# Peptides against a protein of PDB entry 7K3S: the designs that were tried, part 6

Target 1, 60 residues: chain A of PDB entry 7K3S
Amino acid sequence: MEELSGKPLSYAEKEKLKEKLAFLKKEYSRTLARLQRAKRAEKAKNSKKAIEDGVPQPEA

## One batch from the design tools (peptide; made by RFdiffusion4, then SolubleMPNN)

Design b2_p25_4_s2 (from b2_p25_4, 8 letters changed)
Fold by OpenDDE base, seed 1:
Structure b2_p25_4_s2 (fold): chain B 60 residues (1-60), chain A 25 residues (1-25)
Amino acid sequence: as target 1 above (60 residues)
Amino acid sequence: ELEKKLKELEEEIEELEKEKKEAEA
């Protein structure tokens, strides 16, 4: 049984893999920050609606 | 959409980290 010990990646292939990982980790961090901002904005909208629904409109 | 994209990025990172680990061993 030839263990397909995958051909050792060349130095260039390892560096390319490292660059791709760094790029993806950056995109992950950006996406996470956008998601966190979206969730905060949604909570802020929901809290603002709760305040508007609780203020009796002064009868003009 | 953002949660889906986050998951796709996690999966792709995990696959490449596995490939990197296999290449270092």
Scores: peptide ipSAE 0.518, ipTM 0.897, DockQ to the pose 0.275
Fold by OpenDDE base, seed 5:
Structure b2_p25_4_s2 (fold): chain B 60 residues (1-60), chain A 25 residues (1-25)
Amino acid sequence: as target 1 above (60 residues)
Amino acid sequence: ELEKKLKELEEEIEELEKEKKEAEA
């Protein structure tokens, strides 16, 4: 990365940073929602299997 | 994989939030 450590960012560069941050925060929220669905689906799979196998469900 | 991608996004967000704070000073 070029160390821009001494030049003030232009208005256009500041707006580009704002757009990139908004994009990344959206991707974070999307990825988190996918992870939460995956964990719920795994718990539901394990619960269904344990019921079918006659094993007591671990209380949450 | 999803947890790794969350960590990568958190790190990139933190870096850009630092750069934004420096640009506002």
Scores: peptide ipSAE 0.517, ipTM 0.895, DockQ to the pose 0.230
Fold by OpenDDE base, seed 2:
Structure b2_p25_4_s2 (fold): chain B 60 residues (1-60), chain A 25 residues (1-25)
Amino acid sequence: as target 1 above (60 residues)
Amino acid sequence: ELEKKLKELEEEIEELEKEKKEAEA
C-alpha cells in the first residue's frame, strides 16, 4: 500500500473513502451477525445432543 | 473463518478511519 502519508485528500478521495467505510461497516455487521448465528446454532446443536445423550446441560 | 474476516474488516476500517481523520485535520 503506498503510504499516501502527506497529501491532502481531494473532495473526491474523501467521498470515495466515506463510501468504502460505509461498505466495510456493512460487511462487518453482516459478518458479525453470521458469526452470532453460527455460535447460537452450535450451542443449540450441543444442547440438543446433551439432552439426547442424557448428560447435564452446561449452565448457560 | 468468520472471526478472521471480522478482524480483517476491523483492521481495514481502522486504517481508513485513521486516513479519514488525517484528511479532516
Scores: peptide ipSAE 0.518, ipTM 0.895, DockQ to the pose 0.259
Fold by OpenDDE base, seed 3:
Structure b2_p25_4_s2 (fold): chain B 60 residues (1-60), chain A 25 residues (1-25)
Amino acid sequence: as target 1 above (60 residues)
Amino acid sequence: ELEKKLKELEEEIEELEKEKKEAEA
């Protein structure tokens, strides 16, 4: 990873940074939505699995 | 794993937001 630490970013580097940030924020939102679905599904399963033995949930 | 991936994304976003702020100053 080139640490651009100390040089003013060119216009092209600033645009690339904006694109990368937009991409990461999108991946964050997608991952968060997946986690929220997983937690809801787990809560719905745990309300059913209060009947059956302690199988550890697969890591999400 | 999703919580770990969220944390990794948060850290990478924070670093790039810092770099962006430094480049806009």
Scores: peptide ipSAE 0.525, ipTM 0.894, DockQ to the pose 0.264; fails the geometry check

Design b2_p25_6_s3 (from b2_p25_6, 9 letters changed)
Fold by OpenDDE base, seed 2:
Structure b2_p25_6_s3 (fold): chain B 60 residues (1-60), chain A 25 residues (1-25)
Amino acid sequence: as target 1 above (60 residues)
Amino acid sequence: KEAEERLKKIEEEIKELEEEAEKLK
């Protein structure tokens, strides 16, 4: 990221920054929810597989 | 691992954008 060293951002540049931030916060929440589901599914599989060997867990 | 690395990258980019947005207040 080029540091915008020295000019006040225009209103349009500030709005573009807010849009990017909102997008990233949404992607964070989506990715976190995916990771949490994957970890729950892994625990549920491992609790069933305490009896049978050797299937690699799909890395999330 | 991939989702955790993606979260870390998003957190870093959020932090940079929040710091940039704060310099603009």
Scores: peptide ipSAE 0.414, ipTM 0.864, DockQ to the pose 0.274
Fold by OpenDDE base, seed 1:
Structure b2_p25_6_s3 (fold): chain B 60 residues (1-60), chain A 25 residues (1-25)
Amino acid sequence: as target 1 above (60 residues)
Amino acid sequence: KEAEERLKKIEEEIKELEEEAEKLK
């Protein structure tokens, strides 16, 4: 039985983990917002193509 | 695709750190 003597992480190690977790949560939120913007832009492009295919070119 | 793969990697790393932080409680 390897004692997982999980030495209680020092206060400094716990603070480093909290900082890393806060950084990752921020990067997640930023990446999610970018993905949502990209999906909205793709839907807007697809809607424009559906309108252009339905407009009869006015014969000049 | 790339942004979704990045989200998945960040979620995995968050999960690992949360599991490590819970073992310390």
Scores: peptide ipSAE 0.403, ipTM 0.866, DockQ to the pose 0.288
Fold by OpenDDE base, seed 4:
Structure b2_p25_6_s3 (fold): chain B 60 residues (1-60), chain A 25 residues (1-25)
Amino acid sequence: as target 1 above (60 residues)
Amino acid sequence: KEAEERLKKIEEEIKELEEEAEKLK
């Protein structure tokens, strides 16, 4: 069993890890913004449907 | 649902990389 777990990462491996982390943080922010937009669009659809179905809107 | 699952997966991968990056300080 080559215990690969203990080798200090080279400077290049450290930089690659930082790049991957920066990429993932960016993808997180994009995905979160998409999710928030989807939730707003769902609420707007549900509000439009509630108006169409004559259901009293829950007062905010 | 799919965007929430993707978000959770990205959070888990971020956490793993942050833990790995901390071991490297």
Scores: peptide ipSAE 0.410, ipTM 0.867, DockQ to the pose 0.244
Fold by OpenDDE base, seed 5:
Structure b2_p25_6_s3 (fold): chain B 60 residues (1-60), chain A 25 residues (1-25)
Amino acid sequence: as target 1 above (60 residues)
Amino acid sequence: KEAEERLKKIEEEIKELEEEAEKLK
């Protein structure tokens, strides 16, 4: 029995793949934007700490 | 680390779906 491995996807199956791809691209962009915000926040924390460590504590 | 691992997983899933979509042209 030759398995007909060549059934063209129905139009509905092709549209479902496009929808999945669009969803994944959106999730990628959202996750990337989160990662970029996290890296910026980490750099800002490290810069704030470096400024705080460089300020002479007021002698009590 | 977690966000980078999630990005990698999404890239792999995108690649698989693009390869499937190309086999179906």
Scores: peptide ipSAE 0.406, ipTM 0.867, DockQ to the pose 0.250

## One batch from the design tools (peptide; made by RFdiffusion4, then SolubleMPNN)

Design b2_p26_2_s2
Fold by OpenDDE base, seed 3:
Formats: C-alpha cells, sequence, structure tokens
Structure b2_p26_2_s2 (fold): chain B 60 residues (1-60), chain A 26 residues (1-26)
C-alpha cells in the first residue's frame, strides 16, 4: 500500500476538506436523483411510444 | 499543535452559540 506520505494537514485544512467532501456528496446525490428520474421518464416515454406503435411489451 | 487546538476551541464555541440561538427560538 503506497503510504500517502503527505505533510499532516492543519485543522483548518481538514475542516475545509470535510466541507468540500460534504458539498461534493450532496451534489453527487442530487445528480444521481436527477439521473434516476430521467431514466424513469425515458422508460415511461418508451413504454407510451411502444403502446402507441402497437409493439408488444416484452413480458418479463 | 497549540494553533490546531485553538482553532478547534473556536469551532466548538461557534457551534455552542448556534445551539443556544436555536434553543432561544423554541
Amino acid sequence: as target 1 above (60 residues)
Amino acid sequence: KEKEEEERRREEERRRREEERRKARE
């Protein structure tokens, strides 16, 4: 395991890094929720189009 | 080490003041 031989971060640098990580986690979760809603909306559009086009839905 | 402890104490004091302000609004 490569020891990340960096100088020990100050308290202020650790807290800034923690705040940045919390922000990035929040934006990641928002982006995932948007992506999941987009995929559900795409599936719903594709199912509506397949019904309109008279294409049999693949029964599971 | 002393500067890091002072920064920690200042952050704990800010958190206490925020909690007191929350309790004073309830």
Scores: peptide ipSAE 0.213, ipTM 0.738, DockQ to the pose 0.007
Fold by OpenDDE base, seed 2:
Structure b2_p26_2_s2 (fold): chain B 60 residues (1-60), chain A 26 residues (1-26)
Amino acid sequence: as target 1 above (60 residues)
Amino acid sequence: KEKEEEERRREEERRRREEERRKARE
């Protein structure tokens, strides 16, 4: 692993990076929750269609 | 730890001086 031998970050730069990291974690969690809701909605649609088409449900 | 706490105290003091300058312009 190449150590990024950059200049030491000031306190203000570290706090800005912490704020940016907190923002990115929030947006990641929002996106993940959206994806999980979409996958659950897709599974529910596929299950409804498979019941209507008389196809056996794959066990989870 | 001590150097990072000193940098924190200096930044808090800078913020207080900026807030006081903002209040003095209202």
Scores: peptide ipSAE 0.221, ipTM 0.751, DockQ to the pose 0.006
Fold by OpenDDE base, seed 5:
Structure b2_p26_2_s2 (fold): chain B 60 residues (1-60), chain A 26 residues (1-26)
Amino acid sequence: as target 1 above (60 residues)
Amino acid sequence: KEKEEEERRREEERRRREEERRKARE
């Protein structure tokens, strides 16, 4: 196994990586919330269209 | 090691000053 003996990161490099990771986690959560909202809106649109088209809703 | 410890001490001091400024506005 090649030891990934990379040079030890400086304090400033570790803090920059923590900041980048916190930013990426925030943007991930924001994108996930948007995707979940879009999927709910699409389901609601499809349900309204199925009622208008006289298609029986599958009882949940 | 000494330079990394000095940088940690400077960041902790900045955080303390920001917390004191927050408490002085409450």
Scores: peptide ipSAE 0.207, ipTM 0.736, DockQ to the pose 0.007
Fold by OpenDDE base, seed 1:
Structure b2_p26_2_s2 (fold): chain B 60 residues (1-60), chain A 26 residues (1-26)
Amino acid sequence: as target 1 above (60 residues)
Amino acid sequence: KEKEEEERRREEERRRREEERRKARE
């Protein structure tokens, strides 16, 4: 196992990395939720158009 | 080493105060 022979991080550096990680996890979750809402809204728009155009919806 | 231990103690105290505030709102 390559020991990542990095200098031991100080307590302050570890806490700063934990804060950055918590921020990045929060922004990831927000972005994922936005993407999932956008995909659902796109599917709903396409379904509404295909019903209006008389096209058989593929059952989900 | 002493400064890092003092910073650790201050952070543990902050966490304890945040947990006590969480329990007081439940």
Scores: peptide ipSAE 0.216, ipTM 0.745, DockQ to the pose 0.008

Design b2_p26_4_s4
Fold by OpenDDE base, seed 2:
Structure b2_p26_4_s4 (fold): chain B 60 residues (1-60), chain A 26 residues (1-26)
Amino acid sequence: as target 1 above (60 residues)
Amino acid sequence: DEKEEAEKKKKEEEEKKDEEIKKELA
């Protein structure tokens, strides 16, 4: 086991890392919400085309 | 409303902090 005997982070370094982590979590959540919206919009477009082409929608 | 102006100011300060963090991560 390599001892990660890194110098203990100062209070200021810990607060800076918390701010960076909070930002990254916010951007991750925003990106995830955009991806989920895009997938729902794509499914809704494909469903409209399948109704127009007379293809039976798989019942959920 | 004083509450709406305070919320707007808080949001603008958070957006400035977000831009500083983006510059430090690049």
Scores: peptide ipSAE 0.283, ipTM 0.771, DockQ to the pose 0.017
Fold by OpenDDE base, seed 1:
Structure b2_p26_4_s4 (fold): chain B 60 residues (1-60), chain A 26 residues (1-26)
Amino acid sequence: as target 1 above (60 residues)
Amino acid sequence: DEKEEAEKKKKEEEEKKDEEIKKELA
């Protein structure tokens, strides 16, 4: 077992990692919101085409 | 007005930190 006895992170290194983690969480949330908007837009586009093609929409 | 200026300053400081982190991750 290689003991990954990495030196304990300093207070300053821990604060930098918290800042990086906060930034990555913000960018993740922004990307997730963009993906959700894109999925809603594709669903709305497909629903318009299915109405035009006379395909019965599955009742929700 | 003072509360709006404090919120603008806080947002600008957060944006500068986000840009610094973005440069460190590139």
Scores: peptide ipSAE 0.284, ipTM 0.773, DockQ to the pose 0.017
Fold by OpenDDE base, seed 5:
Structure b2_p26_4_s4 (fold): chain B 60 residues (1-60), chain A 26 residues (1-26)
Amino acid sequence: as target 1 above (60 residues)
Amino acid sequence: DEKEEAEKKKKEEEEKKDEEIKKELA
């Protein structure tokens, strides 16, 4: 087992990494919410089009 | 309200940190 004998991170480096992680989690959550909204909008568009075209919607 | 001003300052500091992190990731 290679000892990951990296120098211990300073307090300041640990706080900086926590801030970066918090930012990345926020951006991930925002992106996920955008993706879920886009999928719902696409489903709603397809459902509207299929009603207008007289095509039976697959029951969920 | 002193509480609303403190919450506003905290939000502005968080937004500054977010912009610094964006610059470091680009």
Scores: peptide ipSAE 0.285, ipTM 0.777, DockQ to the pose 0.017
Fold by OpenDDE base, seed 3:
Structure b2_p26_4_s4 (fold): chain B 60 residues (1-60), chain A 26 residues (1-26)
Amino acid sequence: as target 1 above (60 residues)
Amino acid sequence: DEKEEAEKKKKEEEEKKDEEIKKELA
């Protein structure tokens, strides 16, 4: 087990890491929202195709 | 309004910080 015996982070280094974490959380949330929109659009496309092809939609 | 200008300045400062973080992650 490599002890992460890193030197104690300065106050400035901790604030910089908090800013990086806030940015990464924002980009993660944006990417997740994009993925969810894409999945909803794909489901809507597949549902439209199933109606056009006369395939009975499985009731949810 | 002074509030709208302050919010715009805060948004521009946040955008500059976001660009610096992007450069450090690339």
Scores: peptide ipSAE 0.284, ipTM 0.776, DockQ to the pose 0.017

Design b2_p26_7_s3
Fold by OpenDDE base, seed 4:
Structure b2_p26_7_s3 (fold): chain B 60 residues (1-60), chain A 26 residues (1-26)
Amino acid sequence: as target 1 above (60 residues)
Amino acid sequence: EEKEKKEEEEKDKKLKEEEEEKKKKE
């Protein structure tokens, strides 16, 4: 663990950390939306394959 | 995506150059 140097962060360092945190929150939300889309696309692909292979879909 | 990351990296570079210039004047 690098010691969080016990010096108070400057105003510029605080604004930089706020910008980084806003960017990371945006990228996290984008990655979650992409993951949810991918999981839906995989389920839709697997359901098409199960219909094509004549396998009875497990009723949910 | 890459454009926003480059703009943040350029801001980070300017802040580091300003800190090095302040440290060189002390």
Scores: peptide ipSAE 0.126, ipTM 0.664, DockQ to the pose 0.009
Fold by OpenDDE base, seed 1:
Structure b2_p26_7_s3 (fold): chain B 60 residues (1-60), chain A 26 residues (1-26)
Amino acid sequence: as target 1 above (60 residues)
Amino acid sequence: EEKEKKEEEEKDKKLKEEEEEKKKKE
């Protein structure tokens, strides 16, 4: 497995790596947006529960 | 989205087959 560290990447290998990088960036952005929506939904649920339980909300 | 991933995986297989064929001719 040491024979790949010294050969210049072909044009086809470079284009393949660009396609993989574009795909991974897209999936990262989707996952991040999903995580942000989940955190907002959790904050909204916890806020609603804190009001219902009579706990003073921490001022922002 | 699943179609784009499948097309990339098919391109990756074709590139590996071409690399193996080149390695067999050397």
Scores: peptide ipSAE 0.135, ipTM 0.672, DockQ to the pose 0.009
Fold by OpenDDE base, seed 2:
Structure b2_p26_7_s3 (fold): chain B 60 residues (1-60), chain A 26 residues (1-26)
Amino acid sequence: as target 1 above (60 residues)
Amino acid sequence: EEKEKKEEEEKDKKLKEEEEEKKKKE
């Protein structure tokens, strides 16, 4: 853990942190969208299997 | 994705070189 010596962050360091934060927010949103798609696809697979097996789907 | 990471790493290197140059002039 580099001790950020208590010098005020330069303008360039603040911009770098803003870019990193923007990147992390983009990757988080992308990963969340993938996870939501995967959960929907899993629910759709489980619904197809449960229709094939004659099991009543729990309505939400 | 890999191109954006490489561009950010290149910017990070340039910022570090500029910071080291500023620190050497002080």
Scores: peptide ipSAE 0.141, ipTM 0.673, DockQ to the pose 0.009; fails the geometry check
Fold by OpenDDE base, seed 3:
Structure b2_p26_7_s3 (fold): chain B 60 residues (1-60), chain A 26 residues (1-26)
Amino acid sequence: as target 1 above (60 residues)
Amino acid sequence: EEKEKKEEEEKDKKLKEEEEEKKKKE
């Protein structure tokens, strides 16, 4: 896989790579936001369960 | 958003087909 290092990328190939990079950044940001929401929801569930079970919550 | 992703994926497919056609012509 060494033939990609010698030819200047066409304008179309550069724009394609920019679009792919923008898409991947958008999907990363969405996945991160979903993960942060899931962690907050898990903390809220664990806090509710710890109150219901009378178990001392681990201080953060 | 799924429509925009499909349109980008179709553009990506066309660019790969054009790249493969250029590679067959070299």
Scores: peptide ipSAE 0.144, ipTM 0.683, DockQ to the pose 0.010; fails the geometry check

## One batch from the design tools (peptide; made by RFdiffusion4, then SolubleMPNN)

Design b2_p27_2_s2
Fold by OpenDDE base, seed 3:
Structure b2_p27_2_s2 (fold): chain B 60 residues (1-60), chain A 27 residues (1-27)
Amino acid sequence: as target 1 above (60 residues)
Amino acid sequence: KKKKLEEEFKKLLEEEKKKIEKEAKEE
């Protein structure tokens, strides 16, 4: 464990850290959800194109 | 792609922790 050998953060600094980390975790989760939707939309587009091109759907 | 994004966000979280810890040492 790297002991962060720094002065103990004040209460206010710890709360500011928690707020910024909570924001970054929220943006991470939002970005992951967008990426998952984009991958689903890409699969759905590829499936529509495969149906239009008469290509048999790859079995799931 | 997912793994890379997870690593990039993990790095960003660690950089932001380090930034806040520096800001708090300069005050």
Scores: peptide ipSAE 0.095, ipTM 0.642, DockQ to the pose 0.315
Fold by OpenDDE base, seed 2:
Structure b2_p27_2_s2 (fold): chain B 60 residues (1-60), chain A 27 residues (1-27)
Amino acid sequence: as target 1 above (60 residues)
Amino acid sequence: KKKKLEEEFKKLLEEEKKKIEKEAKEE
Protein backbone atom coordinates (compact mmCIF):
# COMPACT_ATOMS: atom_id res chain seq x y z
CA MET B 1 0.00 0.00 0.00
CA GLU B 2 1.76 3.18 -1.14
CA GLU B 3 1.57 5.70 1.68
CA LEU B 4 0.04 8.87 0.19
CA SER B 5 3.00 10.70 1.81
CA GLY B 6 2.05 14.34 1.73
CA LYS B 7 1.04 17.31 3.88
CA PRO B 8 -2.54 17.22 5.29
CA LEU B 9 -4.95 19.29 3.21
CA SER B 10 -5.80 22.72 4.63
CA TYR B 11 -9.37 23.34 5.83
CA ALA B 12 -10.07 25.35 2.65
CA GLU B 13 -8.68 22.56 0.40
CA LYS B 14 -10.85 19.97 2.23
CA GLU B 15 -14.00 22.11 1.86
CA LYS B 16 -13.26 22.66 -1.86
CA LEU B 17 -12.76 18.89 -2.23
CA LYS B 18 -16.09 18.16 -0.43
CA GLU B 19 -17.90 20.67 -2.68
CA LYS B 20 -16.46 19.04 -5.83
CA LEU B 21 -17.33 15.58 -4.46
CA ALA B 22 -20.93 16.65 -3.66
CA PHE B 23 -21.30 18.07 -7.19
CA LEU B 24 -19.97 14.88 -8.81
CA LYS B 25 -22.16 12.73 -6.49
CA LYS B 26 -25.22 14.71 -7.68
CA GLU B 27 -24.24 14.34 -11.37
CA TYR B 28 -23.56 10.61 -10.87
CA SER B 29 -26.98 10.03 -9.18
CA ARG B 30 -28.71 12.02 -11.96
CA THR B 31 -26.90 10.00 -14.64
CA LEU B 32 -27.66 6.67 -12.90
CA ALA B 33 -31.39 7.54 -12.60
CA ARG B 34 -31.39 8.52 -16.31
CA LEU B 35 -29.70 5.22 -17.25
CA GLN B 36 -32.23 3.20 -15.18
CA ARG B 37 -35.16 5.04 -16.87
CA ALA B 38 -33.57 4.44 -20.29
CA LYS B 39 -33.18 0.68 -19.58
CA ARG B 40 -36.83 0.47 -18.38
CA ALA B 41 -37.99 2.33 -21.51
CA GLU B 42 -35.95 -0.01 -23.74
CA LYS B 43 -37.46 -3.10 -22.04
CA ALA B 44 -40.95 -1.58 -22.48
CA LYS B 45 -40.26 -0.95 -26.22
CA ASN B 46 -38.97 -4.50 -26.67
CA SER B 47 -42.03 -5.91 -24.84
CA LYS B 48 -44.46 -3.91 -27.03
CA LYS B 49 -42.63 -5.06 -30.17
CA ALA B 50 -42.61 -8.71 -28.96
CA ILE B 51 -46.40 -8.55 -28.31
CA GLU B 52 -46.93 -7.02 -31.77
CA ASP B 53 -44.70 -9.69 -33.39
CA GLY B 54 -46.55 -12.50 -31.46
CA VAL B 55 -43.36 -13.55 -29.60
CA PRO B 56 -43.99 -14.87 -26.04
CA GLN B 57 -42.31 -12.74 -23.35
CA PRO B 58 -39.48 -14.58 -21.62
CA GLU B 59 -40.54 -14.98 -17.98
CA ALA B 60 -38.52 -12.82 -15.68
CA LYS A 1 0.81 19.58 -4.74
CA LYS A 2 -1.87 19.45 -7.53
CA LYS A 3 -1.28 15.71 -8.23
CA LYS A 4 -1.87 14.77 -4.56
CA LEU A 5 -5.20 16.64 -4.41
CA GLU A 6 -6.25 14.96 -7.67
CA GLU A 7 -5.34 11.49 -6.31
CA GLU A 8 -7.25 12.08 -3.02
CA PHE A 9 -10.19 13.41 -5.05
CA LYS A 10 -10.17 10.40 -7.39
CA LYS A 11 -10.10 7.99 -4.41
CA LEU A 12 -12.98 9.76 -2.57
CA LEU A 13 -15.01 9.91 -5.81
CA GLU A 14 -14.56 6.16 -6.41
CA GLU A 15 -15.59 5.36 -2.80
CA GLU A 16 -18.70 7.58 -3.15
CA LYS A 17 -19.69 6.00 -6.53
CA LYS A 18 -19.42 2.53 -4.93
CA LYS A 19 -21.77 3.62 -2.09
CA ILE A 20 -24.35 5.04 -4.53
CA GLU A 21 -24.13 1.90 -6.71
CA LYS A 22 -24.75 -0.36 -3.67
CA GLU A 23 -27.73 1.75 -2.53
CA ALA A 24 -29.16 1.63 -6.09
CA LYS A 25 -28.86 -2.23 -6.19
CA GLU A 26 -30.60 -2.71 -2.80
CA GLU A 27 -33.55 -0.58 -4.05
Scores: peptide ipSAE 0.071, ipTM 0.591, DockQ to the pose 0.066
Fold by OpenDDE base, seed 4:
Structure b2_p27_2_s2 (fold): chain B 60 residues (1-60), chain A 27 residues (1-27)
Amino acid sequence: as target 1 above (60 residues)
Amino acid sequence: KKKKLEEEFKKLLEEEKKKIEKEAKEE
């Protein structure tokens, strides 16, 4: 059992951790936006292919 | 896909926390 030695993180270590957390949250948001755009582009590609293949889109 | 990305970022956060804790033990 590696006892996570219960030394409280110094003020400097806490600020470094907050900065890393803020960076990771920013990269998460950027990656999520890219993933959402990729999913929309995939749906748009599949809809174009369905139109080109002469499959009547089911009327909504 | 969103949950998997959240788990990957959570893992990366725990890895960065362990690095900070190691750096703090070597000083």
Scores: peptide ipSAE 0.095, ipTM 0.645, DockQ to the pose 0.207
Fold by OpenDDE base, seed 5:
Structure b2_p27_2_s2 (fold): chain B 60 residues (1-60), chain A 27 residues (1-27)
Amino acid sequence: as target 1 above (60 residues)
Amino acid sequence: KKKKLEEEFKKLLEEEKKKIEKEAKEE
């Protein structure tokens, strides 16, 4: 018998878990914003290099 | 890349639940 004795998490344990979840959501949002900025910076570098090299940017 | 961070988050959540469940079994 797998006792799924998932004792209901105490109120304090649930709040600690919510705080950890909030921290991880914040780190996710920061990482996503950094990735989006990096992709924009890469496109801007490729655009500057394409203007300097006379190569028409492929319309994506 | 988004999926990897969501998987790491799920894993950390499961590890924390498993720690709390162990602490509640040792008492």
Scores: peptide ipSAE 0.086, ipTM 0.622, DockQ to the pose 0.098

Design b2_p27_2_s3
Fold by OpenDDE base, seed 4:
Structure b2_p27_2_s3 (fold): chain B 60 residues (1-60), chain A 27 residues (1-27)
Amino acid sequence: as target 1 above (60 residues)
Amino acid sequence: KKKELEEEFKKLLEEKLKEIEKEAKEE
């Protein structure tokens, strides 16, 4: 049993953890935006390939 | 490409969690 030594984190340790959590949230948001952009770019490439391959888009 | 970016973010998260855990064990 790793004793999570129940020493209350100092004020400085808590502020350092808050800074790290803020950094991780920022990198998450950045990565999510990149993933959403990548998905849109992939859909746009697949639609461009479908147009180039002469496959008639099903009329809506 | 989507999976690669998800895996890259997962690695970054795991690395930062390990850094936090290491710092919490050195005190």
Scores: peptide ipSAE 0.086, ipTM 0.626, DockQ to the pose 0.178
Fold by OpenDDE base, seed 5:
Structure b2_p27_2_s3 (fold): chain B 60 residues (1-60), chain A 27 residues (1-27)
Amino acid sequence: as target 1 above (60 residues)
Amino acid sequence: KKKELEEEFKKLLEEKLKEIEKEAKEE
Protein backbone atom coordinates (compact mmCIF):
# COMPACT_ATOMS: atom_id res chain seq x y z
CA MET B 1 0.00 0.00 0.00
CA GLU B 2 1.61 3.31 -1.04
CA GLU B 3 2.18 5.42 2.08
CA LEU B 4 0.41 8.65 1.04
CA SER B 5 2.27 10.29 3.99
CA GLY B 6 4.84 12.09 1.78
CA LYS B 7 2.76 13.15 -1.26
CA PRO B 8 1.32 16.70 -1.33
CA LEU B 9 -2.48 16.60 -1.38
CA SER B 10 -4.17 18.44 -4.24
CA TYR B 11 -7.05 20.81 -3.40
CA ALA B 12 -9.50 18.22 -4.80
CA GLU B 13 -8.01 15.43 -2.60
CA LYS B 14 -8.31 17.62 0.54
CA GLU B 15 -11.96 18.48 -0.21
CA LYS B 16 -12.74 14.79 -0.92
CA LEU B 17 -11.17 13.73 2.42
CA LYS B 18 -13.07 16.51 4.26
CA GLU B 19 -16.35 15.33 2.66
CA LYS B 20 -15.59 11.69 3.64
CA LEU B 21 -14.89 12.75 7.25
CA ALA B 22 -18.12 14.80 7.39
CA PHE B 23 -20.09 11.82 6.02
CA LEU B 24 -18.51 9.39 8.56
CA LYS B 25 -19.25 11.79 11.47
CA LYS B 26 -22.87 12.13 10.28
CA GLU B 27 -23.42 8.35 9.93
CA TYR B 28 -21.78 7.72 13.33
CA SER B 29 -24.01 10.34 15.05
CA ARG B 30 -27.09 8.86 13.30
CA THR B 31 -26.20 5.31 14.44
CA LEU B 32 -25.46 6.50 18.01
CA ALA B 33 -28.81 8.33 18.20
CA ARG B 34 -30.62 5.15 17.01
CA LEU B 35 -28.84 2.99 19.62
CA GLN B 36 -29.63 5.49 22.41
CA ARG B 37 -33.34 5.54 21.38
CA ALA B 38 -33.39 1.71 21.36
CA LYS B 39 -31.78 1.52 24.86
CA ARG B 40 -34.32 4.09 26.20
CA ALA B 41 -37.24 2.16 24.64
CA GLU B 42 -35.99 -1.10 26.23
CA LYS B 43 -35.67 0.56 29.69
CA ALA B 44 -39.20 1.98 29.29
CA LYS B 45 -40.56 -1.52 28.45
CA ASN B 46 -38.75 -3.08 31.44
CA SER B 47 -40.06 -0.37 33.81
CA LYS B 48 -43.63 -0.87 32.47
CA LYS B 49 -43.35 -4.64 33.14
CA ALA B 50 -41.98 -3.98 36.66
CA ILE B 51 -45.02 -1.73 37.36
CA GLU B 52 -47.46 -4.35 35.98
CA ASP B 53 -45.93 -7.21 38.06
CA GLY B 54 -45.26 -5.34 41.33
CA VAL B 55 -47.68 -2.55 42.34
CA PRO B 56 -49.41 -3.64 45.50
CA GLN B 57 -51.88 -0.78 45.67
CA PRO B 58 -51.29 0.81 49.05
CA GLU B 59 -54.29 -0.11 51.18
CA ALA B 60 -55.72 3.11 52.42
CA LYS A 1 3.88 27.30 4.34
CA LYS A 2 1.75 25.35 1.78
CA LYS A 3 3.41 22.01 2.72
CA GLU A 4 2.99 22.76 6.45
CA LEU A 5 -0.75 23.46 5.97
CA GLU A 6 -1.08 20.17 4.04
CA GLU A 7 0.55 18.18 6.87
CA GLU A 8 -1.56 19.97 9.52
CA PHE A 9 -4.72 19.16 7.51
CA LYS A 10 -3.70 15.44 7.30
CA LYS A 11 -3.03 15.36 11.09
CA LEU A 12 -6.43 16.97 11.81
CA LEU A 13 -8.23 14.35 9.66
CA GLU A 14 -6.34 11.46 11.34
CA GLU A 15 -7.13 12.88 14.81
CA LYS A 16 -10.86 13.23 14.00
CA LEU A 17 -10.98 9.66 12.63
CA LYS A 18 -9.30 8.37 15.85
CA GLU A 19 -11.85 10.31 17.98
CA ILE A 20 -14.76 8.65 16.07
CA GLU A 21 -13.14 5.20 16.49
CA LYS A 22 -12.59 5.79 20.25
CA GLU A 23 -16.20 6.94 20.80
CA ALA A 24 -17.47 3.87 18.86
CA LYS A 25 -15.50 1.52 21.21
CA GLU A 26 -16.81 3.19 24.43
CA GLU A 27 -20.50 2.40 23.53
Scores: peptide ipSAE 0.055, ipTM 0.600, DockQ to the pose 0.105
Fold by OpenDDE base, seed 2:
Structure b2_p27_2_s3 (fold): chain B 60 residues (1-60), chain A 27 residues (1-27)
Amino acid sequence: as target 1 above (60 residues)
Amino acid sequence: KKKELEEEFKKLLEEKLKEIEKEAKEE
């Protein structure tokens, strides 16, 4: 039986949870920045190809 | 209900951290 020990988290357990949350937020922000760079790079590739194919870029 | 939600959130957080730590070892 996992004792769902409704014990209040110790100060140390709360700090460890805050550190884990800070780490997760950092890795999420890093991943989001990577995805945004990838999306910009794909848009730039598609824009170069559209110019080579003589297709006018749709104004954003 | 609030304590249960806090425990579920902790479990989800630990799972997501384990996924990130796994991905960070594969890079």
Scores: peptide ipSAE 0.054, ipTM 0.585, DockQ to the pose 0.038
Fold by OpenDDE base, seed 1:
Structure b2_p27_2_s3 (fold): chain B 60 residues (1-60), chain A 27 residues (1-27)
Amino acid sequence: as target 1 above (60 residues)
Amino acid sequence: KKKELEEEFKKLLEEKLKEIEKEAKEE
């Protein structure tokens, strides 16, 4: 039986969507934190290589 | 309109959860 797509979401279906949304937000925050760490690690590697290559770091 | 948006959001959320689950299996 194709449950008619037009039924209002039950309370249980809404709670399941909230749980899924909370999970998605958690995984998004986790991936952002990984990306930020990766960018910091890349900057730190590039900084170390610039020091090793004798290029004076541009003072910001 | 509200029901259609809730269904589209449900579909998008399920797609994004599948994408995250796929990414988590590829690592």
Scores: peptide ipSAE 0.058, ipTM 0.589, DockQ to the pose 0.035

